# Peptides against a protein of PDB entry 5TUV, part 104

Target 1, 107 residues: chain A of PDB entry 5TUV
Amino acid sequence: KEVIDRLRYLKAEIEDLELKERELDQQKLWLQQSIKNVMDDSINNRFSYVTHEDICNCFNGDTLLAIQAPSGTQLEVPIPEMGQNGQKKYQINLKSHSGPIHVLLIN
Target 2, 107 residues: chain B of PDB entry 5TUV
Amino acid sequence: AQECQNLEVERQRRLERIKQKQSQLQELILQQIAFKNLVQRNRHAEQQASRPPPPNSVIHLPFIIVNTSKKTVIDCSISNDKFEYLFNFDNTFEIHDDIEVLKRMGM

## One batch from the design tools (peptide; made by RFdiffusion4, then SolubleMPNN)

Design b2_p18_7_s2 (from b2_p18_7, 5 letters changed)
Fold by OpenDDE base, seed 1:
Structure b2_p18_7_s2 (fold): chain B 107 residues (1-107), chain C 107 residues (1-107), chain A 18 residues (1-18)
Amino acid sequence: as target 1 above (107 residues)
Amino acid sequence: as target 2 above (107 residues)
Amino acid sequence: EPVGEPEKYTLSHLGLIK
């Protein structure tokens, strides 16, 4: 029957798509590891930086803070709440687990 | 049949998921290329200058940029080991990651 | 993300991950 044939076709296609999805998952993992390896390379790591000029060219007119931290550092931005004096609290929480955090005032 | 329709829905779900994964993979590729371009630029620049940049004049990856008004009052609490930071702002701010910076730099 | 939740990120080797 037509319905049976359609079902078989769909099942076969879904199986093919499942294989494709697994392939993409593997490629993603490979590329993520590749990026880590490239960045952890001693030479690349030495030159993995931007300058104040670079940042200033990307942004203008405001105060710019550059926060450098190790990979894995956790960043939390709480929902703004009213402070004790009625001032809204805009906050950033940073927690590093593997090294110090460095802050630079750019502008 | 209902079974046929269910499989068609599943098929479409998988197709969309595959499309998303393909896009994410492409983004990772571009990120790696951008990083490599950054490294090449910096290597060339230091060769021309015959010296590395001053230590506090550059921002090492990974980093984030916090952008806020020049009128914004910022206070920071830091742990002794510099592993934990608490930033307080009296006004709103924007956060940008290093990937966005690299894109804006044209890397 | 639903409204009313704090934003949480992790610094990866390259870029923020939410």
Scores: peptide ipSAE 0.598, ipTM 0.908, DockQ to the pose 0.614
Fold by OpenDDE base, seed 3:
Structure b2_p18_7_s2 (fold): chain B 107 residues (1-107), chain C 107 residues (1-107), chain A 18 residues (1-18)
Amino acid sequence: as target 1 above (107 residues)
Amino acid sequence: as target 2 above (107 residues)
Amino acid sequence: EPVGEPEKYTLSHLGLIK
């Protein structure tokens, strides 16, 4: 029956797709590790920066804060809530565990 | 048959996931390329200048950019320890990571 | 991500990761 053939085909394809997905997951893992290794390299790390000009060229017209923090720094943006004075709270919470946080006003 | 329909739905779901994973992998590859280009640019620039940039003139990776209106009042407090920062804004803001910045820079 | 949850990220070499 055509349905039986379709079922067989679908099952076989799904099996192949499962293999493909696992392959992609593995590739992602290796690539992520590769990126980390590249960026942690002493020479690359030394030159892993952008300039004020770079940032200004990417954004226009607003106040720009650049916040540099070590890898692993936790960033939390709470849901805006009303404060006691009726003003909404817009917040960014940063927690670094391995080093200082550096803040620069770009413009 | 119902089984056939179920498998077709599953097949499509897996195909979409695979597509997404492939796209994510491509983005990671581009990120790695962008980073290498950044490093190369900076190395060349420092060679031309025969000196590194001033420490406070550059933003080292990883970093984030906070973009908000020039009218926004920003308060920054360091709480608990020097590794914990709390930013308060009286208006909305946007956060962009270094990956996006490198992309905007055309790296 | 579900609506109504605070945004939480970790800074990394891979950018902001949830």
Scores: peptide ipSAE 0.553, ipTM 0.903, DockQ to the pose 0.629
Fold by OpenDDE base, seed 4:
Structure b2_p18_7_s2 (fold): chain B 107 residues (1-107), chain C 107 residues (1-107), chain A 18 residues (1-18)
Amino acid sequence: as target 1 above (107 residues)
Amino acid sequence: as target 2 above (107 residues)
Amino acid sequence: EPVGEPEKYTLSHLGLIK
């Protein structure tokens, strides 16, 4: 009886948790679409930028590259391998499908 | 008893997933708020300055920041249409997205 | 994230997504 009752309780709780998880999944989709809509708004898009000063305040000391690209741009960082001259090569591959990529040197 | 234990494991697994999803949702909300704060800041700043910032002084979203040593040699290969970029580094680098920048800015 | 594998991301409207 005790085991049976526990099983019933667990099954009922799991069912409720499944409903909760689906609710959260839907909310995530709504939020993602909301963010897209907010950022694509003409006024918001006009002001969707940071300054060189902003970046410099966030980071210090090293070379900073700012790479601006359209949403949907794919970024790949391959596994470092030995390259020419016997040194490891470190790479970033970028592929945009909707517009050009812009690179700015900050530091 | 074994079935009960199996369901308890499943229950705990689902609870953890729900917790993670709740956290992810909160992060999305905060991201949207941060973006709106950025827009408000920029709108106010431009109103006070009575002009937009110089075009080459700002980085439009979305963007990434690549941070590497000042000693790092960077080579960049680009396609003719600037849709594809290959960055080669002779040393390690760090990548930061715009969300991290907004967080560091206190947005 | 997996050790020994290349990292692939997509630039979303806000942030990188894997």
Scores: peptide ipSAE 0.598, ipTM 0.908, DockQ to the pose 0.607
Fold by OpenDDE base, seed 5:
Structure b2_p18_7_s2 (fold): chain B 107 residues (1-107), chain C 107 residues (1-107), chain A 18 residues (1-18)
Amino acid sequence: as target 1 above (107 residues)
Amino acid sequence: as target 2 above (107 residues)
Amino acid sequence: EPVGEPEKYTLSHLGLIK
């Protein structure tokens, strides 16, 4: 009796949660598209930048590389491997599909 | 009883996913706001300066920042496909995306 | 992601996507 009632209750709740999750998924997609549209706007795109000063204010004491690439560019950081000289090899792989990659040394 | 337990586990799993998705949605909203604030800042700055920033003095979105020790040796190679870049480091590095930068900027 | 796998990201219009 109680087990059956609990089962019914849980199933109903899970159904409600499923609907909620789908709603959130749709909202995420909508917002992601909204962000794209806002950034692709000609006026916004013209002003979608940060300065060297901005970056320097965010980070201190390190070598800073700024890498600008088109949306959709893939970034891969392989697991460090031992190099030929016995040191670990640290690597970043970038693959752009729609435009050039620009690299700037900030400091 | 066992079926009830299974459904309880599923319910909890769904609740956690929903919580995570809600958080992610809020983050996206904040990101869009941050971007709009960036655009507004830049528009105002250019108006005050009565000119756009010099070329190569700004970093257009999207971008990433790689920071490493000043002692780190960095080698960059471009593959046969000019859209593919390989960075080699002799030491560890950190990667930060533009969202993190905007946050640090207070946008 | 498992420890033994490389980290992979995609640059979106705004931010990295895992």
Scores: peptide ipSAE 0.599, ipTM 0.908, DockQ to the pose 0.622

Design b2_p18_7_s3 (from b2_p18_7 with E1G E3V Y13H E17L)
Fold by OpenDDE base, seed 2:
Parts: sequence; structure tokens; C-alpha cells
Structure b2_p18_7_s3 (fold): chain B 107 residues (1-107), chain C 107 residues (1-107), chain A 18 residues (1-18)
Amino acid sequence: as target 1 above (107 residues)
Amino acid sequence: as target 2 above (107 residues)
Amino acid sequence: GPVGEPKKYTLSHLGLLE
């Protein structure tokens, strides 16, 4: 009957979609590795930077901090909570495991 | 039949996941292109200047940009580990990653 | 917009990852 035919069709399609999804997952992993390789290349790494001018052109009117840290650095932004003195806490916590953190004031 | 309906829902879920994964792949490709463009730009600029930029004049990837009001008081402390930083702000801030910066730069 | 929600990120080779 039509329902049985529909079931067969759907199952076959889902099987194809499963294959497609796995293919995309593999492609993502490959591309991520490719990006890593490109960025870790000695020449590319040497030139993997932006300038103060670049940042200023992207943002205006406020204080800009540039924080450079190694890949894998953990960044935590806790919920703004009231401090002991009644002041709201706005915080950024950084934890690097592989190298120093560098901070630049842009504006 | 209920089974048909269940499979149709599953099919749709998989289709949406596939669409999302395709978009994510596109984004990664664009990121890689942007990075390569950045490197090319910097190489060309340094060739023209016949020198590298001063060490403190550039921000190396990976980095984040913290944007806050010029009136915001920022305090930075290092605790427990030289690789652990705590930033305190008396007001709200925005965080932008290097990918967003590259996009804004038109890379 | 301003950061107002708890967030944890990891710096990747490119960008922040949750």
C-alpha cells in the first residue's frame, strides 16, 4: 500500500542523509585541520596579525582592548553579579596554559 | 501512519542539520580565505616598508577585542598563575573575536 | 550588544568557541 511505499522511501532517504551528514562531518574536520596547518605555517604565522589601525577602523568611539593569547586559552565571562560593595561585577577571566597573554590598549 | 510521521520528522531534522553543517563549512572556507588575504596584505606591506612592524604595534592571532565605554574603569590583575588574568570592569563590555575583526576589515 | 550572560569560550586558531 501507499503507506508501506512511503515508509520504504523515507527509510532509504534517511540512509542517504546519514551518509551525507557523515561526509560533511569529515569535511569539517579536514577543513579545520587545513586551517590549523595554514595558520601554523612559519611564514603565515609570521604575518598573522592585525594593526592598531585595522582595529580602529573596525571600531570607534570606545575603549578598545586587544587581548592576544595562545590557542586553547580559556575565556570566562561570569554573570554580572552584585559585588560585596553592591557594585555589579563585570569580569573577564582568562586562563592560558601554553603561553603568556598580551594586552594592548588601542583606544 | 504514525511511523511515517516519525520518519518524516527525523528526515526533516537531518535535512536541517545538513543545511547547518553546509553553512558552517562555508564559514570555515571564508575564514581560511580571509586569513590568507590577511597574510598576503601584511607580506606586501612589509615588503613595501622594507621592515617588519614594531612588536607592540600589531596584534597577533588569535586575539579578542574588548570594547567598552571610555568611561569604563578597567582593572587587570594576574593571580595564581602568570597565565591567569582577571579583568574587572565597572560597566558592560562587548567581546569580538578575530574572525569578526577580519570580516569587518573586509578580508 | 553588551555581555550580560554567562559565557565560556576557548580561543581557537580562529575565533572563539563555546
Scores: peptide ipSAE 0.406, ipTM 0.894, DockQ to the pose 0.528
Fold by OpenDDE base, seed 1:
Structure b2_p18_7_s3 (fold): chain B 107 residues (1-107), chain C 107 residues (1-107), chain A 18 residues (1-18)
Amino acid sequence: as target 1 above (107 residues)
Amino acid sequence: as target 2 above (107 residues)
Amino acid sequence: GPVGEPKKYTLSHLGLLE
């Protein structure tokens, strides 16, 4: 009797949790779409930038490259390999499909 | 009894997933707020200056920041249309996305 | 930290996506 009651309780709770999880999934989807819409707005897009000063305040003492690229740009960092001259190659590969990539030297 | 144990494990797994999804949802909310704050700041700044910033003085979203030592030698190859970039470094580097930068800025 | 492992990302309005 106790086992049967426990089973019934657990099944009911799991059903409630399933509903809660689906609710959260829908909320996430909605919020992602909302963020996209906000960022794609013409006025917001015009002002969606940071300054050199902003970046310098976030990082100190190093060479800083800012790479601006459109959404969907592919970024690949391969495993460092030994070059022909015996030097390790540290690489970043960027491929955009929808627009040009811009690079700025900050420091 | 075994059925009870199986359901209890499932219940716990679902509870943990829900907790993680709630945290991820909160992060998205904060990202949206940060972006709106950035836009508001920039709009106000341009109003005060009575002009937009120079084109090459700002970094438009989305972007990444590459941080490396001042001693690091950086070579870059670029396609004619600027859709493809290959960066070569003689030392290690760090990559930071725009979301992290906004957080560091206190947006 | 320093990047020393293979990584693939996609730039998006939500930052870097793996």
Scores: peptide ipSAE 0.399, ipTM 0.894, DockQ to the pose 0.526
Fold by OpenDDE base, seed 3:
Structure b2_p18_7_s3 (fold): chain B 107 residues (1-107), chain C 107 residues (1-107), chain A 18 residues (1-18)
Amino acid sequence: as target 1 above (107 residues)
Amino acid sequence: as target 2 above (107 residues)
Amino acid sequence: GPVGEPKKYTLSHLGLLE
């Protein structure tokens, strides 16, 4: 009976956890939509940018590429493969479907 | 009993997922706050300057930052449809999204 | 970052989405 009781308890708890998880999923969806609405607002969108200075303050000592692309742009970073000359290929593939990609070199 | 153990494992798995989802929700909230702070900053800055920033001095969201050594040779090619970009690096690089940048900016 | 596995992302208003 102890085992049976434990089983019942565990099953009940798992059911409660499942409900909690679904609640969190719904909240996430709601919040994501809220964020989307905020960011899609014309005024907010107008001011949704960072400056060259902002980036420079966040990173140092290296070459920085800022790549702005439309939402929905696909980014692929393949596993480095050996090139023709025996050197590993480090690549970034970008595919935009809705607009141009803008690249800025930041020193 | 084996069944009890199985359910306990499942319970723990669900608990961990819930914890992760709660954390993710909190992260989204912070992202929304950061974005709003960014917008406010930029609005205020443009008001003070009485003009928008130069077009090529800002990076509009969404964007990514690619960080690589200054010694890294970077080649960029654009596909025929002009929507696909291929970046080739002769060395490793790091990619950071706009959310991470906002965090680093203290937004 | 780690280069041991292929990564695919989608740029969005919520950053990089896997």
Scores: peptide ipSAE 0.409, ipTM 0.894, DockQ to the pose 0.620
Fold by OpenDDE base, seed 4:
Structure b2_p18_7_s3 (fold): chain B 107 residues (1-107), chain C 107 residues (1-107), chain A 18 residues (1-18)
Amino acid sequence: as target 1 above (107 residues)
Amino acid sequence: as target 2 above (107 residues)
Amino acid sequence: GPVGEPKKYTLSHLGLLE
């Protein structure tokens, strides 16, 4: 009887958890849409930038490249392999479909 | 008894997923807040300066930051399709997205 | 420190997405 009651309790709780998970999924969807709308707003878009100073304050000691590209741009980092000159190659491949890519050397 | 144990495991699994989803949702909320703070900062700064920043002094979202050693040799090539870029490095690098940058900026 | 690893991302308004 106790086991049966426990089973019933667990099943009911799992059902509640399923509802909660669906609720969270919906909230995430709405929030993602909200963020998109906010960022796509013409006024917000105009001011959606960081400065060189901002970047320099976030990082130090190394060479910094800033790469700006449109949303949807594909970024690929292949497995490093030996290059044709015997040097191990490290690569970043970028493919944009909607606009130009801009590269800035920060330091 | 075994069924009870199985359901308890499932319950715990679902609880962990819900916790993860809640955390992800909170992260999205923080991202939205960070973006709004960025926009507000920039609007205020431009109002105070009575002019927009120079075009080459800012990095528009979305962007990534590539961090590599000062000794790293970087080569950039553009394909026939001008939307495709290839970066070659002779050493390892780190990639940071704009969300991380906003966090580091304290937005 | 700098890291090199195989990754694929999509740049978006929500950051890098795998």
Scores: peptide ipSAE 0.409, ipTM 0.895, DockQ to the pose 0.503

Design b2_p18_7_s4 (from b2_p18_7 with E3I P6T Y13H E17I)
Fold by OpenDDE base, seed 4:
Structure b2_p18_7_s4 (fold): chain B 107 residues (1-107), chain C 107 residues (1-107), chain A 18 residues (1-18)
Amino acid sequence: as target 1 above (107 residues)
Amino acid sequence: as target 2 above (107 residues)
Amino acid sequence: EPIGETKKYTLSHLGLIE
């Protein structure tokens, strides 16, 4: 009796959890699209920027490169390997398909 | 009892997934809020200044920040159309996306 | 130091997407 009741309870709860998970999945998709729409809005796009000061306030003492690229730009960071002169290779590969990439040296 | 245990494991798995999805959803919400706050800040700032910022003084979204030691030698190869970039570093670097930057800015 | 497989990302309005 106790086991049967527990089984019934667990099965019912799992069913409810399945519904909840599906709800969350839909909400995520909706929100992702919403974010895209908001950011692509002409007015919002015009003001979608940070300043050099903003960046400097976020990071300390290192060389900072700001790389602006269109949405959809591909970024690849290969496994470091030994290069010429016995120096390890650390690389970033960027490929844009919809517009130019812009690089700013912050400090 | 064994069936109960199996269902309890499944229940726990689903609960953890739901928790993760809830967290991810909250992050998306915060991202959208941060972006809206950024836009609002910039709109207000430009209104007060009665002009937009200089074009080379701002970084438009989306962007990434690459930080590395000041001692790091950076070499950059650029395609003719600036659609493809290859960065070579002689030392390690870190990459941060614009979402992280907005968080650090307190947006 | 970075360790692991080659990392590939896509820039988006949602940040870097792996």
Scores: peptide ipSAE 0.505, ipTM 0.902, DockQ to the pose 0.686
Fold by OpenDDE base, seed 1:
Structure b2_p18_7_s4 (fold): chain B 107 residues (1-107), chain C 107 residues (1-107), chain A 18 residues (1-18)
Amino acid sequence: as target 1 above (107 residues)
Amino acid sequence: as target 2 above (107 residues)
Amino acid sequence: EPIGETKKYTLSHLGLIE
């Protein structure tokens, strides 16, 4: 009897948790779409940028490249391999499908 | 009972997933807030300056930052349409997305 | 995250998505 009661309790709780999880899934999808809509807004898009100063304040002492690319751009970082001259190949591959890529040297 | 144990394991699994989803949702909310703050800052700054910033002085979202040593030699191959980039480095590098930058900026 | 594999990302409004 105690086992039966425990089983019933657990099943009811799991059902409640399932509902909560679905609620969170819906909220996530809604928020993701909201973010896209906000960023794609003409006014927001016009002002969606950072400055050289902003970047310099975030990073110190190194060469900084800023790469602006359209959403959906593919970025690949291959496993470093030995090159023809015994030099390891550290590489970044970028492929955009919707627009040009822009690169800025910050420092 | 074995059945109780199975359900308790399932219960715990669901609780952990819910916790993770709650955390992810909070991150999305913070991202949206950071973006809105960025837009407001830039709008105010341009109003004060009475002009937009020079086109090559800002980095539009979305973007990534590549951080490497000042001693690193960087080679870049670009397609004619600038849709494809190939970067070669003779040393290691770090990649940071715009979300991280906004966090570091305190947005 | 797996080590020793090619890293692949997609730029998005949500940052880099692996």
Scores: peptide ipSAE 0.489, ipTM 0.900, DockQ to the pose 0.626
Fold by OpenDDE base, seed 2:
Structure b2_p18_7_s4 (fold): chain B 107 residues (1-107), chain C 107 residues (1-107), chain A 18 residues (1-18)
Amino acid sequence: as target 1 above (107 residues)
Amino acid sequence: as target 2 above (107 residues)
Amino acid sequence: EPIGETKKYTLSHLGLIE
């Protein structure tokens, strides 16, 4: 019947889509590794920075902290909770395992 | 048949995932291009200046930007080895990664 | 304003990764 034919068609198409999805997954992994390799290159690493001007041009009017840390650094933002005097606590926790963290006040 | 409907839903779900993955892959490509453009810009700039930028005038990748009100009080606790940082804010803040910054820079 | 659960990220060459 028409239903059987539709089922066959859908199953075949889903199989093709599964192949396509796996292909995209592999391409993503390849590209991610490529990006890492490019950034880890000694010459590229030497020039992998932005300036204060760059940051200021991207953001206006507020206090800006630039936090530079090694790849792999852990960042945690806890749920805001009430403090001792009823004030909400807003926090950022950083933990690096491979190098020091640097903080710059931009604005 | 119910099976036909189920497969059609599954087909559509897979198509949407594939579309999302294609978009994410495109973003990664653009990120790589942006990084290469950044490196090229900095290399050219240093060649013209005949010197590297001052050490504390640049932010090396990877980094994050914390944006908060100028009225926000920020307290920072640093470990002895500078591998651990705790930031306390008395108000809300925004976090932006380096990828977003490069995008805003038009790289 | 952030609402919800504790956010955990890893800094990487690909930006912040949850």
Scores: peptide ipSAE 0.492, ipTM 0.900, DockQ to the pose 0.654
Fold by OpenDDE base, seed 5:
Structure b2_p18_7_s4 (fold): chain B 107 residues (1-107), chain C 107 residues (1-107), chain A 18 residues (1-18)
Amino acid sequence: as target 1 above (107 residues)
Amino acid sequence: as target 2 above (107 residues)
Amino acid sequence: EPIGETKKYTLSHLGLIE
């Protein structure tokens, strides 16, 4: 009796949680699309930038590369491998499909 | 009962997923707010300066920041169409996206 | 430093997404 009642209770709760999870998924999708729309707006796009000063204020004491690329650009960071000289090779691969990539050296 | 225990585990699993999704949703909201604040800042700044910033003085979204030691040697190979970039580093590096930068900027 | 597996991302308005 008690076990059966507990099972029924748990099943009902899980059903409620499923509904909640779906609601959150829909909200996420909507918000993601909203963000894209806002950023793609002509006026917002015109002012969607940061300055060298902004970047310098966020990071200290290192070499900084700013890489601007179109949305959809693919970034790969492979597992470091040993190079020919016995040196570990650290690498970043970028592939754009819709426009040029721009690189700026900061600091 | 074993079935009851299984459902309790499932319930907890779903609760954790919901919690994570709620957190992610909040982050998206903050991202949108940060972007709007950035746009507002830039519009105001350009109005005050009565001109747009120099073309190579700003970094347009989306972008990433690569942070590495001043001693790191960086080699860059570019494809013919400039759509592919290969960066080689002789030391470790960190990658930060524009969202993180906006957070650090306090947007 | 990447460890374990190759990290793959897509640049978007949502930042770097896997």
Scores: peptide ipSAE 0.507, ipTM 0.902, DockQ to the pose 0.683

